# Designs tried in a protein design run: peptides against a protein of PDB entry 4U39. Part 28

Target 1, 302 residues: chain A of PDB entry 4U39
Amino acid sequence: SIKVIGVGGGGNNAVNRMIENEVQGVEYIAVNTDAQALNLSKAEVKMQIGAKLTRGLGAGANPEVGKKAAEESKEQIEEALKGADMVFVTAGMGGGTGTGAAPVIAQIAKDLGALTVGVVTRPFTFEGRKRQLQAAGGISAMKEAVDTLIVIPNDRILEIVDKNTPMLEAFREADNVLRQGVQGISDLIATPGLINLDFADVKTIMSNKGSALMGIGIATGENRAAEAAKKAISSPLLEAAIDGAQGVLMNITGGTNLSLYEVQEAADIVASASDQDVNMIFGSVINENLKDEIVVTVIATG

## One batch from the design tools (peptide; made by RFdiffusion4, then SolubleMPNN)

Design b1_p10_5_s3 (from b1_p10_5, 5 letters changed)
Fold by OpenDDE base, seed 4:
Structure b1_p10_5_s3 (fold): chain B 302 residues (1-302), chain A 10 residues (1-10)
Amino acid sequence: as target 1 above (302 residues)
Amino acid sequence: MKLFAFEVRL
């Protein structure tokens, strides 16, 4: 089974966005130290952590409180994650609960033998230096606790959105990018297709790889596959080029009109931008809602 | 919904 665990405010907003976009084949778990915020989760499983420590009043933007809250609730987290083959841990880094609890939860998932993937955001620069420093500590702890860690630099979202985009919409776009990172992988495993990826292949590419980079490209029209692939490999979300990656996971999602030629054209573009010795796994998803749109997600590991 | 997966062994 695949489980997605949203940790703290940002992680729970991302999980809500996943549920709203009908990301299928995954079980959703919302974790928070704030009981009022947790009540707003759309997840089937809602877990308040650190009830004794925080009294449901949240972590006060302190990662040490988030950590201790997860440690207090370890047995409950173990029970909720038990039997998962894969666990996505999603959080906004720089806060109290997400930054402190997400590494603890990830370690619990890994110790249970699940393929553990972190999908986390760095705070925007405008959130201030304290959040950036807290996020750096949380990201470091996540790297040790996961098999693969996808880090989304929120400041790069400002390169994708309009300059007039309100701060609240920039956070919603961060939640959407977190969704795309989870969905881009989960769809490859959980969605039935003409050729399914073996979970073993995904496990081989993602196990003990550390940091990963994610690129996303979206396009429509006659050259949509090539344009989406080019946008994915040049995505502002890629803090580095995909050259030098030891593994590449590629998802091409399109409507019912997605052709095998478009799939091959997009794969060839990503392969040509990757090292010759790269282990590339490619998956294609048919989503009837995309119509003429193609979405290419690239995850570079190693 | 249909998936295609190709292992591209370069």
Scores: peptide ipSAE 0.009, ipTM 0.463, DockQ to the pose 0.566
Fold by OpenDDE base, seed 3:
Structure b1_p10_5_s3 (fold): chain B 302 residues (1-302), chain A 10 residues (1-10)
Amino acid sequence: as target 1 above (302 residues)
Amino acid sequence: MKLFAFEVRL
């Protein structure tokens, strides 16, 4: 089974966005120290952590309170994650609950033998130096606790959005990118397509691979497959070119009109941008909501 | 244990 656990405010917003976008074949868990915020979650499973420590009043932007809250609730987290083959841990880093609890939850998932993938944000520079420093500590702890850690630098969202984009929309775009990171992987396993991957293939690429990079490309029109693939391999989301990656995971998602030719064309572009000795696996997913859009997600590993 | 840290630099 695949579980997605949203930790704190940002993680729970991302989980809500996943549910709203009908990300299939995953179980959603919302975790928070704030009971009022947790009640706004759309997740089926809602877990208040650190009820004795915080009394449901949240972590006060203190990562040590978030950490201790997860430690207080360890047995509850273990029971909620038990039997998962894969666990996504999603959080906004820099806050109290997400920064402190997400590494503890990730370690619990990993100790249960699940393939553990962190998908987290760095705060925007405008959130201030204190949040950036807290996020750096949380990201360091996540890197020890996961099999995979996707770190989304929110400042890069400001490079791809209009300069007039309201701050609230920039946070919604961060939640959307967290969604895309989870969905781009979970759909390869859980969603039927023209080419399905097994969990063993994903596990081979994703188990114990270190830092990896994600690129996303979206396009429409006659050359949509090639354009989406080119956008994915040149995505601002890639901190480096995908050249030199030891493994590449590719998702090609389209509507019911997605052709096998378009899948092959996109795969050939990504393969041509990759090392000759790359272990590339690709899956195709059908999402009726995309209609004329193709979404290419590239995950470079190693 | 290698750890994917996908730094999705947006």
Scores: peptide ipSAE 0.015, ipTM 0.432, DockQ to the pose 0.038; fails the geometry check
Fold by OpenDDE base, seed 2:
Structure b1_p10_5_s3 (fold): chain B 302 residues (1-302), chain A 10 residues (1-10)
Amino acid sequence: as target 1 above (302 residues)
Amino acid sequence: MKLFAFEVRL
């Protein structure tokens, strides 16, 4: 089974966005120290952590409170994650609950023998230096606790959105990029496409790889496959080029008109931008909601 | 037909 665990406010917003976009074949778990925020989750499983420590009042933007809250609730987290083959741990780093609890939850998932993937955001620079420093500590702790850690640099989302985009919409786009990171992997396993991957293929690329980079490209029209692939490999979300990656996971998602030629064209572009000795796996997914759009997601590991 | 995941070994 695949489980997605959203940790704290940002992780829970991302999980809500996944549920709203009907991400299939995954179980959703919402975790928070704030009981009021947790009630707004759309997840089937809702877990309040650190009830004794926080009394449901949240972590007060302190990562040590988030950590201790997850440690207090270890047995509940273990029971919720039990029997998962894969666990996605999603969080906005820089806060209290997400930053502190996500590494503890990830370690619990890994200790249960699940393939554990972190999908986390760095805070925007405008959220201030304290959040950036807290996020750096949380990302370091996540790296040790996961098999693969996808880090989304929120400041790079500002290169994808209009300059006039309200701050609230920039956070919604961060939630959407977190969704795309989870869905780009989970759909390859859980959703029938033109090319299906098994869990063993994904496990080979993601097991004990450490940090990963994610690129996303979206395009329409006659050259949509090539354009989407080019946008993915040149994505502002990539903090580095993919040419040094030891492994690449590629998802090509399109509507019912997605052709095998378009899948091949997109795969060839990503392969040509990667090292010759790279372990590349690619899958294709049909999403009827995309109509004429192609979405290419590239995850570079190693 | 199981479409095999082609590992493109470059």
Scores: peptide ipSAE 0.014, ipTM 0.474, DockQ to the pose 0.214
Fold by OpenDDE base, seed 1:
Formats: structure tokens, C-alpha cells, sequence
Structure b1_p10_5_s3 (fold): chain B 302 residues (1-302), chain A 10 residues (1-10)
């Protein structure tokens, strides 16, 4: 089974966005120290952590409170994660709960033998230096606790959105990029198709790889596959080129009109941008909600 | 939904 755990406010917003976009074949768990914020979650499973420590009032933007809250609730987290083959831990780093609790939850998942993937954001620079420093500490702790850690630099979202984009929409786009990172992997496993990646292939690419980079490309029209692939490998979300990755996971998602030629064209572009010795796996997904769009997600590991 | 996953072993 695949479980997605949203940790703290940012992680829970991402989980809500995943549920709103009908990401299939995954179980959703919302985790928070704030009981009022947790009630707004759309997840079926809602877990309040650190009830004794915080009294449901949240972590006060302190990562040490988030950490201790997850440690207090360890047995409940273990029970909720039991029998998962794969666990996604999603959080907005720089806060109290997400920054402190996400590494603890990830370690619990890893200790249970699940393939543990972190999908986290770095805060925007405008959120201030304190959040950036807290996020750096939390990302370091996540890197030790996961098999693969996808880090989304929120400042790079400002390069892909309009300059007039309201701050609220920039946060919503961060939630959407977190969704795309989880869905880009989960659909390869959970969505039955004409060619399936087995969980063992995904596990080979993602086990003990440390930090990963994610690129996303979206395009429409006649050259949509090539354009989406080119946008993915040149994505501002990639803090480095993919030409040094030991592993590449590629998802090509399209509508019912997605052709085998378009899948091959997109795969060849990503392969040409990767090392010759790269272990590349790719999947294609048919999403009926994608009319004329192709979405290419590239995850570079190693 | 239909998936097509290819392993490209280069």
C-alpha cells in the first residue's frame, strides 16, 4: 500500500490539493499539532500529535516542539504506517510542526521497512531568514531519515508564475508542485496500465539515494510531448542539470489521445539529457482530465 | 486510466 502523510500546515495543504485532484491508489494521513487546522483537513485519517505537549495549540513555529510532538505520538504514527510498502512524507519546511515532526515520521516509516520518500518545500525568501534557517536544519534531518528526498525550492516557483501572481496563489502553486511530485511517482505504481513499473523498479531507483531533484513540464499542441519533456529537463525547479544523476524516474501523463510516438519522443529527450550509464525508468499515465495536455515529471536521484 | 511504463535500460 502507498501512504501519503501531510505534516503540519504546508503538508496538510498539499494533501488537500492531492485529494481535490483525485490522486488515486493512495491513503491520506493528515498530521498536525494544531487541532483547529487539522479539522480543516480533507484526509480520511487525521492524527493530532503531541496533544500533551501542545494541548492542540500548535508548535509555535518551533521545530523542537514539532520533533517532541512526533516523539510523544510515536506509537500512533507506527500504527498508522503499519503495512505500507511506500510512504510519502510531505511538508512545508521552515515551520514548527512540519520541520520538526516530518523527519521523525520519515524515520518511523523507514524503520518499518517502507520505501520512504520526502517531498518538501523550502520557504520563499520573503518568509524571512528564520524560516530559511529552520528549513535548512529540517531538510538535513529529512535527508538522513528518508530513502529519497525531493526538495522543492519555492523561490523557483516565482520563475514559472506570472510576476503579478498574488502571494496566496504562489503558496497554492507550491501545494500543486508538491502534489505533482507525489502523483508523478504514485501513479507509476498505483495506476494500472498497459505497461506497469513494478514496485521493485521504483524501489531500485529510490532506495538510499538521498537528495533528488524534480522537473515538471506541461505543454499542449502538435509538439506537446517534446515541449513538455524539454520544459521538464530545463525546469527552474531543477537546482542542477540531470546529467549527473545516477537514476532518473520519468512520468509521461496525457489524455486518451496520448500516442506511443509522443511517449517515445519525450523519453528520448530525457535520455539525451541524462548520462549514458544512468538507470532510467519511465512510465506513461492516461489521465482523462488532461484533454490536450501532456505533463512530464522527471525525478533525478543520486 | 491506462498506464504504460517502459524501463529504458540504456
Amino acid sequence: as target 1 above (302 residues)
Amino acid sequence: MKLFAFEVRL
Scores: peptide ipSAE 0.015, ipTM 0.494, DockQ to the pose 0.613; fails the geometry check

Design b1_p10_5_s4 (from b1_p10_5, 4 letters changed)
Fold by OpenDDE base, seed 1:
Structure b1_p10_5_s4 (fold): chain B 302 residues (1-302), chain A 10 residues (1-10)
Amino acid sequence: as target 1 above (302 residues)
Amino acid sequence: MKLFSFDVRL
């Protein structure tokens, strides 16, 4: 089974976005120290952590409170994650709960023998230096607690949105990028396509790889596959070029009109941008909600 | 040029 655990406000917003977009084949768990915020979760499983420590009032933007809250609730987290083959831990780093609790939850998942993938954001620069410093500490702790850690730099989202984009929409876009990171992997396992991957293939690319970068490309029209692939490998979300990666996981998602030619064209573009010795795997997914769009997700590991 | 529409309603 695949479980997605959203940790704190940002993680729970991402989980809500996943549920709203009907990401299939996954179980959703919302975790928070704030009981009022947790009640707004759309997840079926809602877990309040650190009830004794916080009294449901949240972590006060303190990562040490988030950490201790997860430690207090360790047995409940273990029970909720038991029997998962794969666990996604999603959080907005820089806050109290997400920054402190996500590494603890990830370690619990890893200790249970699940393939543990972190999908987290760095805060925007405008959220202030304190959040950036807290996020850096939380990301460092996540790297040791996961098999793969996808880090989304929120400031790079500002390069792809309109300059007049309201702050609320920029946060919504961060939630959407978190969704795309989880879905880009989970769909390869849970959703059939023209080229299917098994869990063992994904596990080979993602086990004990440390930090990963994600690129996303979306296109329509006659050259949509090539354009989507080119956008993915040149994505502003890639803080480094793919040519240095030891492993590449690629998802090519399209509608019912997705052709094997388009899948091959996209794969060849990503392969040409990667090292010759790279372990690259790719799958295709059919999503009927994608009319004329192709979405290419690339995850570079190593 | 709408480079990246992350607003793909998947």
Scores: peptide ipSAE 0.000, ipTM 0.381, DockQ to the pose 0.037; fails the geometry check
Fold by OpenDDE base, seed 4:
Structure b1_p10_5_s4 (fold): chain B 302 residues (1-302), chain A 10 residues (1-10)
Amino acid sequence: as target 1 above (302 residues)
Amino acid sequence: MKLFSFDVRL
């Protein structure tokens, strides 16, 4: 089974966004130290952590409180994650609960033998230096606790949204990018396409790889496959070029009109931008909602 | 060039 665990406010917002977008084949778990925020989760499983420590009042933006809250609730987390083959741990780094609890939860998932993937955001620069420093500590702890860590630099989201985008919409876009990171992987396993991957293929690329970068490209029209692939490999979310990656996971998602030629064309573009010795795997997904759109997701590891 | 996220170098 695939489980997605949203940790703290940002992680829970991302999980809500996943549920709203009908991401299939995954079980959703919401974790928070704030009981009121947790009640707003759409997840089937809701877990309040650190009830004794925080009394449901949240972590006060302190990662040490988030950590201790997860440690207090370790047995409950173990029980909720038990039997998962894959666990996505999603959080906004820089806060209290997400930053502190996500590494603990990830370690629990890994210790249970699940393929553990972190999908986390760095805070925007405007959230201030304290959040950036807290996020750096949380990301460092996540790297040790996961098989693969996808880090989304929120400041790069400002390059893909309109300059007039309100701050609240920039956070929603961060939640959407977190969704795309989870869905881009989970759909390869859970959703049929023209080329399906198994869990073993994904596990081979993602096991003990450390940090990963994600690029996303979306296009329509006659050259949509090539355009989507080019956008993915040049995505602002890629803090570095995909050249020098040891592994590349590619998802080509399209509507019912997605052709095998388009899948191959997109794969060839990504392969040509990658090192010759890269372990590249690609899958295709059919999403009837995309109609004429192609979405290419690239995850570069190593 | 190895894919170094900025965070791997800190």
Scores: peptide ipSAE 0.000, ipTM 0.367, DockQ to the pose 0.029
Fold by OpenDDE base, seed 2:
Structure b1_p10_5_s4 (fold): chain B 302 residues (1-302), chain A 10 residues (1-10)
Amino acid sequence: as target 1 above (302 residues)
Amino acid sequence: MKLFSFDVRL
């Protein structure tokens, strides 16, 4: 089974966005120290952590409170994650709950023998230096607790959105990029496409790889496959080029009109931008909601 | 030789 655990406010918003986009074949778990925020989750499983420590009032933007809250609730987290083959731990780093609890939850998942993937955001620079420093500490702790850690630099989302985009919409886009990171992997396993991957293929690319980068490209029209692939490999979300990656996971998602030629064209572009000795796997997914759009997701590991 | 495991389930 695949489980997605959203940790704290940003993680829970991302999980809500996944549920709203009907991401299939995954179980959703919402975790928070704030009981009021947790009640707004759409997840089937809702877990309040650190009930004794926080009394449901949240972590007060303190990562150490988030950590201790997860430690207090370890047995509940273990029971919720039990029997998962794969666990996605999603969080917005820089806050209290997400930054502190996500590494603890990830370690619990890993200790249970699940393939543990972190999908986390760095805070925007405008959120201030304190959040950036807290996020750096949380990301470092996540790296040790996961098999693969996808880090989304929120400041790079500002290069994809209009300059006039309201701050609230920039956060919604961060939630959407977190969704794309989880869905780009989970769909390869859980959703039938033209080219299916098994869990063993994904495990080979993601097991004990440490940090990963994600690129996303979306395009329409006659050259949509090539354009989407080019956008993915040149994505602002890639803090480095993919040519140094030891592994590449690629998802090509399209509507019912997605052709095998388009899948091959997109795969060839990503392969040409990658090292010759890279372990690249790719899958395709059919999503009827995309109509004429192709979405290419590239995850570079190592 | 890039072993593309094409599990093309047609």
Scores: peptide ipSAE 0.007, ipTM 0.462, DockQ to the pose 0.073
Fold by OpenDDE base, seed 3:
Structure b1_p10_5_s4 (fold): chain B 302 residues (1-302), chain A 10 residues (1-10)
Amino acid sequence: as target 1 above (302 residues)
Amino acid sequence: MKLFSFDVRL
């Protein structure tokens, strides 16, 4: 089974966005130290952590409180994650709960033998230096606790959105990019397409790889496959080019009109931008909601 | 197995 665990405010917002976008074949768990915020989760499983420590009042933006809250609730987290083949741990880094609890939860998932993937954000620069420093510590702890860690630099989202985009919409876009990172992987396993991957293929690319980069491209029209692939490999979310990656996981998602030619064209573009010795796997997914759109997600590992 | 939503009734 695949489980997605949203940790703290940002992680829970991302999980809500996944549920709203009907991401299939996954179980959702919301974790928070704030009981009021947790009640707003759309997840089937809601877990308050650190109830004794925090009394449901949250972590006060302190990662050490988030960490201790997860440690207090270890047995509950273990039971919720038990029997998962894959666990996505999603969080916004820089806060109290997400930053402190996500590494503990990830370690619990890994110790249970699940393929453990972190999908996390770095805070925007405007959130201030304290959040950036807290995020750096949380990301370091996540890197040790996961098989693969996808880090989304929120400042790069500002390169893909309009400059007039309100701050609240920039956070919603961060939640959407977290959704795309989880869905881009989970759909390869859980959602039928023209080319299906098995869990073993994904496990080969993602097991013990450490940090990963994600690129996303979306396009429409006659050359949509090529355009989406080119946008994915040149995505601002890629802090480096995909050249030098040891592994590449590619998802090509389209509507019912997605052709094998378009899939091959997109795959050839990504392969041509990758090293010759790269272990590249690609899958295709059919999403009827995309109609004329193609979405290419590239995850570079190693 | 129905995962029982533990409604933590406060």
Scores: peptide ipSAE 0.000, ipTM 0.355, DockQ to the pose 0.019

Design b1_p10_6_s1 (from b1_p10_6, 5 letters changed)
Fold by OpenDDE base, seed 1:
Structure b1_p10_6_s1 (fold): chain B 302 residues (1-302), chain A 10 residues (1-10)
Amino acid sequence: as target 1 above (302 residues)
Amino acid sequence: MKILYFSVRL
């Protein structure tokens, strides 16, 4: 089974966005120290952590409170994760609960033998230096606790959105990028394809790889597959080129008119931008909601 | 919504 755990406010917003977009084949768990915020989650499983420590009042933007809250609730987390083959831990770094609790939850998942993937955001620079410093500490702790850690630099989202984009929409786009990272991987596993990836192939690429980079490309029109692939490998979300990656996961999602030629063209572009010895896995998904759009997600590991 | 999935190993 695949489990997605949203940790704290940002992680829970991302999980809500995943549920709203009908990401299939995954179980959703919302985790928070704030009981009022947790009640707003759309997840079936809602877990309040650190009830004794916080009394449901949240972590007060303190990562040490988030950490201790997860440690207090260790047995409940273990029970909720039991029997998972794969666990996604999603959080907005820089806060109290997400920054402190996500590494603890990830370590619990890894200790249970699940393939543990972190999908987290760095705060925007405008959220202030304190959040950036807290996020750096949380990301360092996540890197030790996961098999693969995807870090989304929120400031790079400002390069792909309109300059007039309201602050609330920039946060929604961060939640959407978190969704795309989780969905881009989960769709490769959870949904029976024309060509099935076994979970062992994904595990080979993602197990003990440390930091991963994610690129996303979206395009329409006659060359949409090539354009989407080129946008993915040159994505502002990539903090480095993918040419040195040991492993690549590629998802190509299109409408019912997605052709085999378009899938091959997109895969060839990503392969040509990767190392010759790269272990590349690609999947294709038909989403009727995309109509004429193609979405390419690239995750580079190693 | 029918999501058709295929994954190709290169």
Scores: peptide ipSAE 0.023, ipTM 0.605, DockQ to the pose 0.471
Fold by OpenDDE base, seed 2:
Structure b1_p10_6_s1 (fold): chain B 302 residues (1-302), chain A 10 residues (1-10)
Amino acid sequence: as target 1 above (302 residues)
Amino acid sequence: MKILYFSVRL
């Protein structure tokens, strides 16, 4: 089974976005120290952590409270994660609950023998230096607790959105990028396709790889596959080029008119931008809600 | 929704 755990406010917003986009074949778990915020989750499983420590009032933007809250609730987290083959831990770093609890939850998942993938955001620079410093500590702790850690630099989202985009929409786009990171991987496993990936192939690429980079490209028109692939490998979300990656996961999502030629063209572009010895796996997804759009997601590991 | 997945290992 695949489980997606949203940790704290940002993680729970991302999980809500995943549920709204009908991401299939995954179980959703919402974790928070704030009981009121947790009630707004659409997840089937809602877990309040650190009930004794916080009394449901949240972590007060303190990562140590988030950490201790997860430690207090360890047995509940273990029970919720039991029998998972794969666990996604999603959080916005820089806050109290997400920053402190996500590494503890990730370690619990890993200790249970699940393939543990972190999908987390760095805060925007405008959220202030304190959040950036807290996020750096949380990301460091996540790196030790996961098999693969995808870090989304929120400031780079500002390069892919309109300059007039309201701050609230920039956070919604961060939630959407978190969704794309989880869905780009979960879709490769959870949904029967023309060619099914073995979970073993994903496990080979993602186990003990440390930090991963994610690129996203979207395009329309006659060259949409090539354009989407080029945008993905040159994505502002990539903190480095993918050419040194030991493994690449590629997802190509299109409408009912997605052709095999377009899938191949996009795959060839990503392969050509990768190391010759790269372990590349790709999947194609038909989403009937996509009209003329192709979405390419690239996750580079190692 | 028929999600057609093609996964090819290169």
Scores: peptide ipSAE 0.020, ipTM 0.559, DockQ to the pose 0.556
Fold by OpenDDE base, seed 4:
Formats: C-alpha cells, sequence, structure tokens
Structure b1_p10_6_s1 (fold): chain B 302 residues (1-302), chain A 10 residues (1-10)
C-alpha cells in the first residue's frame, strides 16, 4: 500500500490538493498539532500529535515543539503507517509542526521498512530568514530519515507564476507542486497500465538516494511531448541540471490520444539530457481528463 | 477514469 502523510499546515494543504485532484491508489493521512486546522483536512485519517504538549493549539512555529509532538505520538504514528510499502511524507519546511515532526514521521516509516520519500518545500524568501534557517535544519533532518528527499524551492515557483500573483496563490502553487511530485511517483505504481513499473524498480531508483531534484513540464499541441520534456529538464524547480544524476524517474502523463511515438520522443529527450550511465525508469499514464495536455515529471536522484 | 500506464526500462 502507498500512504501519503501530510505534516503540519503546508503538508495538510498539499494533501487536500491531492484529494481535490483525485490522486488515486493512495491512503491519505493528515497530521497536525493544531486541532482546528486538522479538522479542515479532507483526509480519511486525521491524527492530532502532541495533544499533551500542545493541547491542540499548534507548535507556535517552533520545530522543537513539532519534534516533541511527533515523539509523544510515536505509537499512534507507527500504527497508522503499519503495512505501508511506500510512504510519502509531505510538509512545508520552516514552520513548527512540519519542520519538527516530518523527520520523526519519516524515520518511523523507514524503521517500519517502507520506501520513504520526502516531498517538502523550502519557504519563500519573503517568509523571512528565521523560516529559511528552520527549514534548513528540517531538510537536514529529513535527509537522514528518508530514502529520497525531493525539495521544492518555493522561490522558483515565482519564476513560473505571474509577477502579480497574490501571496496566497503562490502558496497554492506550492501545494500543487507538492501534489505533482507525489502524483508523478504514486501514479507509476498505483495505476494499472500497459507497462507497469514494478515497485521493485521504483525501490531500486529511490532507496537510500538522499536528495532528489524534480522538474515538471506541461504542453499542448502537435509537439506537446517534446515541449513538455524540454520544459521538464529545464524546469525552474531544478536547482541543477539532471546531468550527473545516478537515477532518473520519468512520468509521461497524457490523454487517451497519447501515442507511443510521443512517449518515446519525450523519453529520448530526457535520456539525452541525462548521463549515459544513468539508471532511467520511465512510466506513462493515460489520464482522460488531460485531453490534449501532456505532463512530464522528471525526478533525478543521486 | 481508466488510467493506462506504460513503463519502459531503458
Amino acid sequence: as target 1 above (302 residues)
Amino acid sequence: MKILYFSVRL
């Protein structure tokens, strides 16, 4: 089974966005120290952590409170994650609950023997230096606790969105990028297709790889596959080029008109941008809702 | 919604 655990406010918003976009084949768990915020979760499983420590009033933007809250609730987290083959831990880094609790939850998932993938955001620069410093500590702790850590630099989202984009919409876009990161992998495993990646192939590419980079490309029209692939490998979300990666996971998602030629063309573009010795795994998804749109997700590991 | 998957191992 695949479980997605949203940790704190940002993680819970991302989980809500996943549910709203009907991401299939995953179980959703919402974790928070704030009981009122947790009540707004759309997840089937809602877990309040650190009830004694916080009294449901949240972590006060303190990562040490978030950490201690997860430690207090360890047995509950273990029971909720038990039997998962894969666990996605999603959080906004820089806050109290997400920054402190996500590494603890990730370690619990890893200790249970699940393939543990972190999908987290760095705060925007406008959120201030304190959040950036807290996020750096949380990201460092996540690296030790996961098999693969995808870090989304929120400031790079500002390169994709309009300059007049309200701050609230920038956060919604961060939640959407978190969704795309989880969905880009979970679909490859959970969705039956003409050629399925076995979970063992995904496990080989993602086990103990540390930091990963994610690129996303979206296009429509006659050259949509090539354009989407080129956008993915040149994505502002990539802090570095995908050259030098030891592993590449590629997802090509299209409508019912997605051709094998388009799939091959996109795969060839990503392969050509990767090292010759790269372990590349490729998956394709047909989503009837995309119609003429192609979405290419690239995850570079190692 | 039928999502059809293709995986190619290169």
Scores: peptide ipSAE 0.017, ipTM 0.583, DockQ to the pose 0.523
Fold by OpenDDE base, seed 3:
Structure b1_p10_6_s1 (fold): chain B 302 residues (1-302), chain A 10 residues (1-10)
Amino acid sequence: as target 1 above (302 residues)
Amino acid sequence: MKILYFSVRL
């Protein structure tokens, strides 16, 4: 089974966005130290951590409280994650709960033998230096606790959104990018296709790879597949080029009019931008809601 | 390069 665990406010918002976008074949768990915020989760499984420590009042933006809250609730986390083949741990780094609890939860998942993937955000620069420093510590702890860690630099989202985008919409876009990171991988495994991926191939590419980069490209029109692929490999979310990656996971998602030619064209562009010896896993998804839009997600590992 | 193609209908 595949489990997605959202940790703290940002992680829970991302999980809500995944549920709203009908991400298939995954079980959702919401974790928080704030009981009121947790009640707003759409996840079937809601877990309040550190109930003794925090009394449901949250972590006070302190990562050490988030860490201790997860440690207090270790047995409940273990039971909720038990039997998962894969666990996604999603969080907004820089806060109390997400920063402190996500590494503990990831380690629990890894110790249970699940393929453990972190999908986390760095805070925007405008959230202040304290958030950035807390996020850096949480990301360091996540790297040790996961098989693969996708880090989304929120400041790079400001390069792909309109300059007039309200701050609240920039956070919603961060939640959407977290969704795309989880969905781009989960769709490769969980969604029954015409050709199913072997989970063993995904496990080979993602196991003990450390940091991964994610690029996203979206396009419409006659050359939409090529444009989406080019945007994905040149995405501002990629802090480096994909040419040095040992593994690449590619998802192309389109409407019912997605052609095999468009799929091949996009795959060839990503392959040509990758190392000759790269292991590439490619998936195509039909989403009737996309109509004329193509979305290419690239995850580079190693 | 080994490329595995799959198509999924949601």
Scores: peptide ipSAE 0.016, ipTM 0.569, DockQ to the pose 0.122

